# Ledger of designs, part 7: peptides against a protein of PDB entry 5JNO

Target 1, 112 residues: chain A of PDB entry 5JNO
Amino acid sequence: MVAKFQPPPEYQLTAAELKQIVDQSLSGGDLACRLLVQLFPELFSDVDFSRGCSACGFAAKRKLESLHLQLIRNYVEVYYPSVKDTAVWQAECLPQLNDFFSRFWAQREMED

## One batch from the design tools (peptide; aimed at target 1 E17 D30 V37)

Design b1_p11_7 (made by RFdiffusion4)
Pose (drawn by RFdiffusion4):
Structure b1_p11_7 (pose): chain A 97 residues (1-46, 62-112), chain P 11 residues (1-11)
Amino acid sequence: MVAKFQPPPEYQLTAAELKQIVDQSLSGGDLACRLLVQLFPELFSDRKLESLHLQLIRNYVEVYYPSVKDTAVWQAECLPQLNDFFSRFWAQREMED
Amino acid sequence: STYEELQVELS
């Protein structure tokens, strides 16, 4: 309806790059976690799993798991897995010391 | 899965 949306260049993946991540993904949720690591490594250095970031991941995930267009599927499968992956990463880091 | 397990080396 309104406009062409494109992510910033630093978050743009080629179709080939997206296909490769998908090929290694076990599920839609795993794909979502892998995409979080590939697209946003700055989120893992010294939370900001904010809405624009999550929507970008969802957009990529939907290319191969179109049922994720249903917000209930996104909320049932991908979103909990992303938040738990992120929480676990940071707790693991907190516990190193 | 861990962070390292989820890393993908892009070709």

Design b1_p11_7_s1 (made by RFdiffusion4, then SolubleMPNN; from b1_p11_7, 5 letters changed)
Fold by OpenDDE base, seed 3:
Structure b1_p11_7_s1 (fold): chain B 112 residues (1-112), chain A 11 residues (1-11)
Amino acid sequence: as target 1 above (112 residues)
Amino acid sequence: MSLEELQVDLA
């Protein structure tokens, strides 16, 4: 038996909140992307940490981490239990998450 | 990031 994964309080969605997102989603992959935006808006922020320090050239890296993906998957599983299968998760959700996230930042780079 | 990175993060 594996203990149930509990998200941090700041990433805890109510049933109503999750349902609202699900109602707007067309698929598990779409739901995953919507959850990504809703749960982790900081990953899409335009905060430029290098603006204050041109010498160091430091720029915040926008990266999806295991915790992000785990949280998203847990919520997706509520309505799409098939993603409990890793193969399904990797085929249906991860590519869409990757495409969405990478495209977002690629587009932002082009607009600058 | 790449799909490979996503997969690695989950593995």
Scores: peptide ipSAE 0.056, ipTM 0.760, DockQ to the pose 0.039
OpenDDE base, seeds 1, 2, 4, 5: peptide ipSAE 0.053, 0.053, 0.052, 0.056; ipTM 0.755, 0.754, 0.752, 0.760

Design b1_p11_7_s2 (made by RFdiffusion4, then SolubleMPNN; from b1_p11_7, 4 letters changed)
Fold by OpenDDE base, seed 5:
Structure b1_p11_7_s2 (fold): chain B 112 residues (1-112), chain A 11 residues (1-11)
Amino acid sequence: as target 1 above (112 residues)
Amino acid sequence: MTLEELRVELA
């Protein structure tokens, strides 16, 4: 039996916080992108800590991983229950998330 | 607050 997913404490949203994001969202896909920005600002950081600290070797991750997508999907499902269907999630949310994230970094590369 | 509780509160 698969354990029920619960957000880690650092990514736990209150009803008021989630409602605020939902009220600004135009769709499930838009909500997913807004959650991505709000929950994981480190994925959009221009700072490369690996260059600043050779001793610790810390490098910021700039990839959407399974845990990021899982958490976002669970919050989107609260307001858009239809995303529980994998076909809906893959058609309405995943492409928008990937396009948003890839375009963000593509634009930053052009500006440098 | 659990995800289910969030759903109920925001329904």
Scores: peptide ipSAE 0.461, ipTM 0.903, DockQ to the pose 0.043
OpenDDE base, seeds 1, 2, 3, 4: peptide ipSAE 0.451, 0.456, 0.453, 0.448; ipTM 0.900, 0.900, 0.900, 0.899

Design b1_p11_7_s3 (made by RFdiffusion4, then SolubleMPNN; from b1_p11_7, 4 letters changed)
Fold by OpenDDE base, seed 3:
Structure b1_p11_7_s3 (fold): chain B 112 residues (1-112), chain A 11 residues (1-11)
Amino acid sequence: as target 1 above (112 residues)
Amino acid sequence: MSLEELQVELA
C-alpha cells in the first residue's frame, strides 16, 4: 500500500477548479504548465529582494523543485493517467514545463 | 533550471 500524496492546503484544488483548468488545456503538457502558473504564482513574481539589500547582492532564485513537480504530476494524472509512467511524464510534461518556465524568465530578462 | 535538472529531481 502506497500512501496517497496529499497536497498542502494552499495547493489543494477542488474538482471544479481542476476541471476548469483541464477544459482550457490541450494536452498533458499544457495542463502541467497551466497548473504550474495556477498553483505556484510565486515562482513568476517580480519580487526584487536586491532592492532591500544592495550590499549583499541577494537575488531571489526562481526554480522548480521536486515538490512543485510532484504536485503538478498528481493533478495531471487525474485526467492523463499515462503520466503515471515516468517515461511519459519525462517526455510529455517535463520538457514543456522546462521550456515554459525558462522562456518566461528569459523574456523577463530581455524586457529589463 | 534545465531539463536535466528537472529529471534529476524526479529520479
Scores: peptide ipSAE 0.053, ipTM 0.759, DockQ to the pose 0.038
OpenDDE base, seeds 1, 2, 4, 5: peptide ipSAE 0.050, 0.047, 0.049, 0.053; ipTM 0.751, 0.748, 0.749, 0.759

Design b1_p11_7_s4 (made by RFdiffusion4, then SolubleMPNN; from b1_p11_7, 4 letters changed)
Fold by OpenDDE base, seed 2:
Structure b1_p11_7_s4 (fold): chain B 112 residues (1-112), chain A 11 residues (1-11)
Amino acid sequence: as target 1 above (112 residues)
Amino acid sequence: MTLEELKVELA
């Protein structure tokens, strides 16, 4: 029996919080990108927010990991159940997430 | 709140 995925407390959204993000989203892919920004601001900063946290053992890196993507997918699925289908997730959300994330850092590099 | 509970609440 597979255990149900449960987000860590720091990434747990209330219904109201998720609804606010959804209301601003134009699509499942857009929602995914907004969730990425809202849930993982550490991925968009030069500042290591985990530097002072020895208790959690978290080390911020500028890459999208499986746990990030899984959490985003679970929240997107609440309003876009079709992303439960892997083909839909890979066609509609993953490319947008990867493009958004890579473009963000590419743009930052160009500004320097 | 679990993800399942969240899905139920927002369904």
Scores: peptide ipSAE 0.329, ipTM 0.871, DockQ to the pose 0.042
OpenDDE base, seeds 1, 3, 4, 5: peptide ipSAE 0.325, 0.311, 0.317, 0.319; ipTM 0.868, 0.866, 0.868, 0.866

Design b1_p11_8 (made by RFdiffusion4)
Pose (drawn by RFdiffusion4):
Structure b1_p11_8 (pose): chain A 97 residues (1-46, 62-112), chain P 11 residues (1-11)
Amino acid sequence: MVAKFQPPPEYQLTAAELKQIVDQSLSGGDLACRLLVQLFPELFSDRKLESLHLQLIRNYVEVYYPSVKDTAVWQAECLPQLNDFFSRFWAQREMED
Amino acid sequence: SYDEALYQSMN
């Protein structure tokens, strides 16, 4: 309806780059975690899993898992897995020392 | 460009 949305260049993936990540993904949730690592490595250095970031990931995930257009599927599969992946990463870091 | 070893280390 309203406009063309495109992510900032630094978060733009080519179709070839997206296909490669998908090929290594075990599931929609795994794809979502892999995309979090590829797109937002600054989130893992010295939370900000904020709405714009999650929506960008969802948009990519939907190219190959169109059922993720259903918010219930997003919330049932991908979103818990992203938050648990992120929580686990940071707890693991906290515990190193 | 995707780094599998980095992902597994974070996982």

Design b1_p11_8_s1 (made by RFdiffusion4, then SolubleMPNN; from b1_p11_8, 9 letters changed)
Fold by OpenDDE base, seed 2:
Structure b1_p11_8_s1 (fold): chain B 112 residues (1-112), chain A 11 residues (1-11)
Amino acid sequence: as target 1 above (112 residues)
Amino acid sequence: MFDLELFEKLK
């Protein structure tokens, strides 16, 4: 049996917090995008938060990395168990996450 | 709490 997922403290959502986001979500993909914003706001700023993070020391980059996606997926699975299937995750959530994230930065590039 | 305002801005 695989150990139960335990997010790092900085990415720990309470049941109430997660429920709130779920209640506002239209789908698993929409939930994923909302979780992206909730968990990783640093990915949507021009500010380098690496200096501000005394806990992790990692540089904030404008890139969705595997760890980001894994954390999001674990929360999505709570209410959309079907995303445990990789094919479902890749069809329903990943495209929406990537589109949401890339569109944001594409728009920012045009505005600047 | 989920930052709905931020989310809407990002759409």
Scores: peptide ipSAE 0.295, ipTM 0.888, DockQ to the pose 0.896
OpenDDE base, seeds 1, 3, 4, 5: peptide ipSAE 0.176, 0.121, 0.163, 0.262; ipTM 0.842, 0.797, 0.828, 0.877

Design b1_p11_8_s2 (made by RFdiffusion4, then SolubleMPNN; from b1_p11_8, 10 letters changed)
Fold by OpenDDE base, seed 5:
Structure b1_p11_8_s2 (fold): chain B 112 residues (1-112), chain A 11 residues (1-11)
Amino acid sequence: as target 1 above (112 residues)
Amino acid sequence: MFNLELFEQLK
């Protein structure tokens, strides 16, 4: 038996909080992106860039890790149970998450 | 409350 995943306290949303985000979401994929921003604002921070190498401009790139995706998926499943199917998650949510996140950082790289 | 402003800025 695999224990049901429980979010860390800092990533715990109440039913009311989640509903508020859902009410503003256009789809499961859109909900996923909104949850990404809401739960992990640090992934969109320029802190690493400000501390990067002044000579080479190197900064640690932000990555969507399995933990981030699992947390988001857990909440999306509440209102979009179909994403419990991995194929649906990979078709409907992951591409949107990846596109949203990668576009953000691609734009940041061009602004420098 | 969902930070809608932040989300809109990041789109």
Scores: peptide ipSAE 0.238, ipTM 0.867, DockQ to the pose 0.884
OpenDDE base, seeds 1, 2, 3, 4: peptide ipSAE 0.222, 0.223, 0.235, 0.231; ipTM 0.861, 0.862, 0.867, 0.865

Design b1_p11_8_s3 (made by RFdiffusion4, then SolubleMPNN; from b1_p11_8, 10 letters changed)
Fold by OpenDDE base, seed 1:
Structure b1_p11_8_s3 (fold): chain B 112 residues (1-112), chain A 11 residues (1-11)
Amino acid sequence: as target 1 above (112 residues)
Amino acid sequence: MFDLERFEELK
């Protein structure tokens, strides 16, 4: 028996918080992008931690990992149950997430 | 082009 996935505490949204985001969303893909920004602001940070932390040299990853996508999908699924279907998720949400994220960093690279 | 206004709204 597979237990229901529980997000880490730092990525938990209350029902009220999620509803607020949903109310602002126009589609499942739009909701996904909103969740991306709200849940993972560190993915959009311009801070180069290598300049601030010589001890670890850690740099934030400019990459959407499976955990990020799974968490987003779980929340989107609450209000858009169709994304339980992988084909729907891949057609309606993933392209928008990838485009949004890639365009953000592409724009940053142009400014440097 | 990336929509910065949209991004700021999402923050």
Scores: peptide ipSAE 0.327, ipTM 0.885, DockQ to the pose 0.162
OpenDDE base, seeds 2, 3, 4, 5: peptide ipSAE 0.241, 0.294, 0.251, 0.231; ipTM 0.846, 0.878, 0.849, 0.844

Design b1_p11_8_s4 (made by RFdiffusion4, then SolubleMPNN; from b1_p11_8, 9 letters changed)
Fold by OpenDDE base, seed 5:
Structure b1_p11_8_s4 (fold): chain B 112 residues (1-112), chain A 11 residues (1-11)
Amino acid sequence: as target 1 above (112 residues)
Amino acid sequence: MFDLARFEALK
């Protein structure tokens, strides 16, 4: 059997912490976006620790990686167990995450 | 605690 996914300590949320976010969420997709901001504030930072130029907007950190998505999904599943179904996750959460994240950076690119 | 202000600012 494959062991249940466990988030790294820096991305651990207690039941109370997760509930607080859930209480402010309007849907599973909204919860996913809130978790994205809460768990990975570095993805919204202009600070580029890579070799690339932060000003060009093509820093590697400006991408949602599988690990980010898995962590978010893991928490969303607690209150929206239907997202355990990949099709549901792809229909209800991924588009909202992608739209939210891409819109953020698109806006930043226009402002800079 | 969830930073609602930060979230709203990112919309």
Scores: peptide ipSAE 0.304, ipTM 0.891, DockQ to the pose 0.912
OpenDDE base, seeds 1, 2, 3, 4: peptide ipSAE 0.298, 0.292, 0.301, 0.303; ipTM 0.889, 0.888, 0.890, 0.891

## One batch from the design tools (peptide; aimed at target 1 D30)

Design b1_p12_1 (made by RFdiffusion4)
Pose (drawn by RFdiffusion4):
Structure b1_p12_1 (pose): chain A 97 residues (1-46, 62-112), chain P 12 residues (1-12)
Amino acid sequence: MVAKFQPPPEYQLTAAELKQIVDQSLSGGDLACRLLVQLFPELFSDRKLESLHLQLIRNYVEVYYPSVKDTAVWQAECLPQLNDFFSRFWAQREMED
Amino acid sequence: STPEEVLAEMNS
């Protein structure tokens, strides 16, 4: 309808790069977590799992798991897994010391 | 801990 959306260059993946991540992914949720690590490593250094970031991940995930276009599928599979992955990463870091 | 390590633990 309205416009062409493209992510910033630093978050743009090639089709080849996307295919490779997918090939290693066990599920749509795992793909989503791998994409979080690849696209947003700054989120893991010294939360900001904010809406634009999550939507970018969802857009990539939908290329190979089109049922994720259904918000209920996104919320049932991918979104809890992303949040729990992120929570677990940070708790693990908090506990190192 | 790295994000990759955490993800590998979660998938185990």

Design b1_p12_1_s1 (made by RFdiffusion4, then SolubleMPNN; from b1_p12_1 with S1P A8E N11L)
Fold by OpenDDE base, seed 3:
Structure b1_p12_1_s1 (fold): chain B 112 residues (1-112), chain A 12 residues (1-12)
Amino acid sequence: as target 1 above (112 residues)
Amino acid sequence: PTPEEVLEEMLS
């Protein structure tokens, strides 16, 4: 038995919020990328929080972790049930997520 | 650029 994934409160979207993102999306892969931006803006931040807070030592990480992907997939499944199939998820969403995330940081490197 | 701008460029 697989327990239903419950996102942390800071990553919970209302039905209305999710629908707004869906309305802007052209595909499941596009939706996945838009969810990445909306749910995890810290992954796109240039801010080094460790400079301002030595006590917490938090620094933004530039990696897509399994938890990020799992959360995104769960939201994508609401409107694109086919991504419940791992093969579909790996073909339609994961490559676009990785490409988008990589392109973003690659462009940032060129601006330096 | 912003993440949104990168995404829109990718979709173009």
Scores: peptide ipSAE 0.695, ipTM 0.951, DockQ to the pose 0.870
OpenDDE base, seeds 1, 2, 4, 5: peptide ipSAE 0.694, 0.693, 0.694, 0.693; ipTM 0.951, 0.951, 0.951, 0.951

Design b1_p12_1_s2 (made by RFdiffusion4, then SolubleMPNN; from b1_p12_1 with S1P N11L)
Fold by OpenDDE base, seed 1:
Parts: structure tokens; sequence; C-alpha cells
Structure b1_p12_1_s2 (fold): chain B 112 residues (1-112), chain A 12 residues (1-12)
């Protein structure tokens, strides 16, 4: 069997924190996008993180990884349990996330 | 733009 997915401490949300985001959300897809912003602000940054760490040379990636998506899905499921169904997740949330993320970076490129 | 601005645009 597969062990239960647990988010790292930096990505833990209390019930109250999650509820605050949910209260702002109009749908599961909207909630997913808001969670993306709240949990992973580094994905929306032009900051060269290597400046802060010359030793590791860390650089933020501009892509949504499986770990990001799984974390978001876990939280969305709390209020939208239907996304436990992969087909629903792929129809209601995943396209919204991809559209949102793509639009963001497309607009950033236009401003450069 | 900020992520919040892009999201607001999508929802409008």
Amino acid sequence: as target 1 above (112 residues)
Amino acid sequence: PTPEEVLAEMLS
C-alpha cells in the first residue's frame, strides 16, 4: 500500500487558514488557484533565489510539479470531495491551474 | 502583474 501523503510543515494549513481561502473561492478550480498562490509564491517570482544562497545556487522553477498539484488537490478535496475522482480533478481544477499559471507568465513576458 | 490580478481577471 501507499503511505498517506503528508505536506511538509511549510505547506501545512490549519482549518481556519483553509477556510479563509475557501470563503474567497467561487469554485473548486478557483480554490485550487488560490491555494497555488498561497502555498507556492516562489512560482510567481522573478527573484533570483541564488542571490540568497550562493552555496546551493537554488533557482525557482517556472513549472507546476506533481508535488504542487497533489498538495493542492488534497486541500481542495476537503471542501470539494468530488475531486477525489481523477476525471473531476482533470476537468474542474487542473485546466484552471494551468490556464492561470500560463496567463500569469505570458503577461509577465509581455511586460519585459 | 500580480497573481491576484491575473486570477481576478480570469474570474471577471
Scores: peptide ipSAE 0.689, ipTM 0.950, DockQ to the pose 0.892
OpenDDE base, seeds 2, 3, 4, 5: peptide ipSAE 0.685, 0.688, 0.688, 0.686; ipTM 0.950, 0.950, 0.950, 0.950

Design b1_p12_2 (made by RFdiffusion4)
Pose (drawn by RFdiffusion4):
Structure b1_p12_2 (pose): chain A 97 residues (1-46, 62-112), chain P 12 residues (1-12)
Amino acid sequence: MVAKFQPPPEYQLTAAELKQIVDQSLSGGDLACRLLVQLFPELFSDRKLESLHLQLIRNYVEVYYPSVKDTAVWQAECLPQLNDFFSRFWAQREMED
Amino acid sequence: VTPEEVLAQMNA
């Protein structure tokens, strides 16, 4: 309806790059976690799993798991897994010391 | 720890 949306260049993936991540993904939730690592490594260094970031991941995930266009599917499968992956990463870091 | 290692643990 309104406009062409494109992510910033630093978050743009080629179709080839996206296909490769998908090929290694076990599920839509795993894909979502792999995309979080690839797209946003700055989120893992010294939370900001904020809405624009999550929507970008969802947009990529939907290319191969179109049922994720249903917000209930996103909330049931991908979103808990992203949050738990992120929480677990940071707790593991906290506990190193 | 890396995000990849954490994801591997979650998938194990």

Design b1_p12_2_s1 (made by RFdiffusion4, then SolubleMPNN; from b1_p12_2, 4 letters changed)
Fold by OpenDDE base, seed 1:
Structure b1_p12_2_s1 (fold): chain B 112 residues (1-112), chain A 12 residues (1-12)
Amino acid sequence: as target 1 above (112 residues)
Amino acid sequence: VTPEEVLDEMLS
């Protein structure tokens, strides 16, 4: 059997928090991107933050992992149930997420 | 650049 997916406590949104994000969103793909920012700000952290720290070994992650995507999808499904269909998720949300994430880091590189 | 700025650009 498949275990029920439960987000870690640090990634749990209240109904009010989610509603606020939804109210700002124009589509499921937009909602997905906004959730990415809200849930995982560490994915957008500047690498310069840790460049001077060899002891802590902290490095910004620049990869969207399965856990990130699953959490986002779970919340998107609340208001856009069609994304329960994998084909819809892959057509409407994943491209937006990848495009958004790639554009961000591309622009960050230009600033260096 | 902030992620919010990038997102706004995409949606504009």
Scores: peptide ipSAE 0.692, ipTM 0.950, DockQ to the pose 0.906
OpenDDE base, seeds 2, 3, 4, 5: peptide ipSAE 0.692, 0.692, 0.691, 0.690; ipTM 0.950, 0.950, 0.950, 0.950

Design b1_p12_2_s2 (made by RFdiffusion4, then SolubleMPNN; from b1_p12_2, 4 letters changed)
Fold by OpenDDE base, seed 1:
Structure b1_p12_2_s2 (fold): chain B 112 residues (1-112), chain A 12 residues (1-12)
Amino acid sequence: as target 1 above (112 residues)
Amino acid sequence: VTPEEVLEEMLS
């Protein structure tokens, strides 16, 4: 038996907050990317923060983890129920998420 | 670059 996914309080969106993101989205994949930005801004944080704290040694992870993806998928399926199908999720949303995330860090690296 | 800028570029 798989436990029902419950997002942490800091990642819970109200219906109104989610709708605002949806209204800006053109597709499920677009929505997924926008959710990534809104829910996990720390994934896009510059390494300057890590460099600023030598004592803690914290380094921002540049990886989309299963928890991130599951949470995003849960919200996407509210308006795009077809992503409940894993094949659809892997074809329509996951590639766009990975492409978006990769492009971001590629461009950030180019700016340095 | 901001993530929003990258996203808008992808969608344009």
Scores: peptide ipSAE 0.700, ipTM 0.952, DockQ to the pose 0.889
OpenDDE base, seeds 2, 3, 4, 5: peptide ipSAE 0.698, 0.700, 0.699, 0.698; ipTM 0.952, 0.952, 0.952, 0.952

Design b1_p12_2_s3 (made by RFdiffusion4, then SolubleMPNN; from b1_p12_2, 4 letters changed)
Fold by OpenDDE base, seed 4:
Structure b1_p12_2_s3 (fold): chain B 112 residues (1-112), chain A 12 residues (1-12)
Amino acid sequence: as target 1 above (112 residues)
Amino acid sequence: VTPEEVLQEMLS
């Protein structure tokens, strides 16, 4: 049996918190993008995650990873159950997430 | 730019 995905404590939203985001959302894709901002503000930050290690030089990549996407999908499913279908998720939410994320960083790179 | 601003642009 496949176990239900459970988000880590730091990414656990209450029903009320999720409802507020949903009420602001116009679609599943929009909801996904809003969840991205709420759950992972670090992905939109200029903070150097390797600041504590000047020797290793490792810098965190600004990309959407499997865990990010899975967490977002888990919440989107609550109000848009159609995204349980992978094809729907890939057509309605993933393109919006990627577009949103790429546009953000593209604009940031153009700013002085 | 903020992520909120980018999102609003996408929705407009």
Scores: peptide ipSAE 0.688, ipTM 0.950, DockQ to the pose 0.870
OpenDDE base, seeds 1, 2, 3, 5: peptide ipSAE 0.687, 0.687, 0.686, 0.686; ipTM 0.950, 0.950, 0.950, 0.950

Design b1_p12_2_s4 (made by RFdiffusion4, then SolubleMPNN; from b1_p12_2 with Q9E N11L A12S)
Fold by OpenDDE base, seed 3:
Structure b1_p12_2_s4 (fold): chain B 112 residues (1-112), chain A 12 residues (1-12)
Amino acid sequence: as target 1 above (112 residues)
Amino acid sequence: VTPEEVLAEMLS
């Protein structure tokens, strides 16, 4: 029996907060991207650590990790139960998340 | 650019 995933306190959304995000979302993929922004603003940080230190872990801030994806998926499932199916998650949400995240940092790199 | 702007562009 797999224990129900419980997000860390810093990533806990109230029902009202989640609903607000959902109301702005056009799809499960859109919701996933919006959740990424809301839950993990540090992944979009303007702070450039790479200029002075390669060991500061800045590279990790530009990578979507399994924990990020797991948290997002759990919230998306509340309003889009179909993403409980891994195939649906991989077809509808993961590509959107990766595309969004990649576009963001590509744009930032272009602006530097 | 903000992440919100990137997302808006992606959805346009």
Scores: peptide ipSAE 0.698, ipTM 0.952, DockQ to the pose 0.880
OpenDDE base, seeds 1, 2, 4, 5: peptide ipSAE 0.696, 0.693, 0.697, 0.696; ipTM 0.952, 0.952, 0.952, 0.952

Design b1_p12_3 (made by RFdiffusion4)
Pose (drawn by RFdiffusion4):
Structure b1_p12_3 (pose): chain A 97 residues (1-46, 62-112), chain P 12 residues (1-12)
Amino acid sequence: MVAKFQPPPEYQLTAAELKQIVDQSLSGGDLACRLLVQLFPELFSDRKLESLHLQLIRNYVEVYYPSVKDTAVWQAECLPQLNDFFSRFWAQREMED
Amino acid sequence: SALLEQLEAARS
């Protein structure tokens, strides 16, 4: 209806790049976690899993898992897995020392 | 914020 949305260049993936990540993905949730790692490595260095970031991931995930357009599917499968992946990463880091 | 508003408007 309103506009063409494109992500910033640094978060733009080619169709080829997206297909490759998907090919390695076990599920929609795993795809979502892999996309978090590829798109936002700055989130893992010295939380900000904020809405714009999550929506960008969801947009990519929907290309291959269109049922994720249903917010209930997003909330049931992908979103818990992203938050638990992120929580686990940071707890693992906390515990290194 | 402006990028998120643009994305929300595009998806609506």

Design b1_p12_3_s1 (made by RFdiffusion4, then SolubleMPNN; from b1_p12_3, 6 letters changed)
Fold by OpenDDE base, seed 4:
Structure b1_p12_3_s1 (fold): chain B 112 residues (1-112), chain A 12 residues (1-12)
Amino acid sequence: as target 1 above (112 residues)
Amino acid sequence: SELLERMLAAQE
């Protein structure tokens, strides 16, 4: 049997917190974007994870990874159960998430 | 982030 996905403690939302976000959301895709901002603020900051290492040249990647997407999907499913269907998730939420994330960084680059 | 807030407010 498939075990139910449980988010790490740092990405746990209470029912009240989730409801607040949902109440502000226009759609499942919009909810997904709001969850992205709420759960992963580090993805929207200029964080140098190797500030102490001038030689390694490591730069944090600004991308949405499978774990990010899975966590968001799990919360979206609570109020938009249709996204349990992978086709619906890929059609309604993933494009909006990717577009939102890309537009953010594109805009940030323009403002700098 | 001000930009994020503006973007979320502009969501359609």
Scores: peptide ipSAE 0.664, ipTM 0.947, DockQ to the pose 0.025
OpenDDE base, seeds 1, 2, 3, 5: peptide ipSAE 0.663, 0.662, 0.663, 0.662; ipTM 0.947, 0.947, 0.947, 0.947

Design b1_p12_3_s2 (made by RFdiffusion4, then SolubleMPNN; from b1_p12_3, 7 letters changed)
Fold by OpenDDE base, seed 5:
Structure b1_p12_3_s2 (fold): chain B 112 residues (1-112), chain A 12 residues (1-12)
Amino acid sequence: as target 1 above (112 residues)
Amino acid sequence: DELLELMQAAEA
């Protein structure tokens, strides 16, 4: 038996918090993108924390990882059960997440 | 697609 996935405490949304995001969402893919921004704001930061904090050496990563995607999918499934189907998740959510994330940084590069 | 590969690995 595989252990039930539990999000780290810092990524545990209350029912009220999740509902607010859902109420603003138009689709499962849209919800996924909104969850990405809400759960992982550090992925959208251009601040070099390693230069700003010599003590901690923290640097934000501009990379979506398996943990990020798994957490987002778990929350999306609450209101869009169809994404339990891998084909639906791959067609409706993953492309939107990738496009949103890549376009964000592409636009930032043009502004530099 | 990198995200697809990451998700497939997570679900395995």
Scores: peptide ipSAE 0.083, ipTM 0.741, DockQ to the pose 0.110
OpenDDE base, seeds 1, 2, 3, 4: peptide ipSAE 0.065, 0.061, 0.064, 0.063; ipTM 0.715, 0.709, 0.714, 0.712

Design b1_p12_3_s3 (made by RFdiffusion4, then SolubleMPNN; from b1_p12_3, 7 letters changed)
Fold by OpenDDE base, seed 3:
Structure b1_p12_3_s3 (fold): chain B 112 residues (1-112), chain A 12 residues (1-12)
Amino acid sequence: as target 1 above (112 residues)
Amino acid sequence: DELLQQMLAAQA
């Protein structure tokens, strides 16, 4: 038996919170992006570490890690069970997540 | 993308 993934307490959403996000979502991919924003606001922080540190881990804060993706996928599956299929997840959600995240930082860099 | 625009506006 595969144990059901339990998100860490800091990333636990209630059913009501998840439903609110879903109600604002246009698709599974859109839901994934909204979950990214809600669960991991630290990934969008404008904290500038470039002035004082070249190896302070700032680069890590601008990467989507496997744990981030796994958590998002688990919540998306609640309302879009089709993403349990890896092919569907990779076609419908992952590209939108990556594009959203990269476009965010690309535009932020242009504004600076 | 509406969500992206909202995020950018919030950070600006």
Scores: peptide ipSAE 0.545, ipTM 0.920, DockQ to the pose 0.022
OpenDDE base, seeds 1, 2, 4, 5: peptide ipSAE 0.543, 0.542, 0.544, 0.545; ipTM 0.920, 0.920, 0.921, 0.921

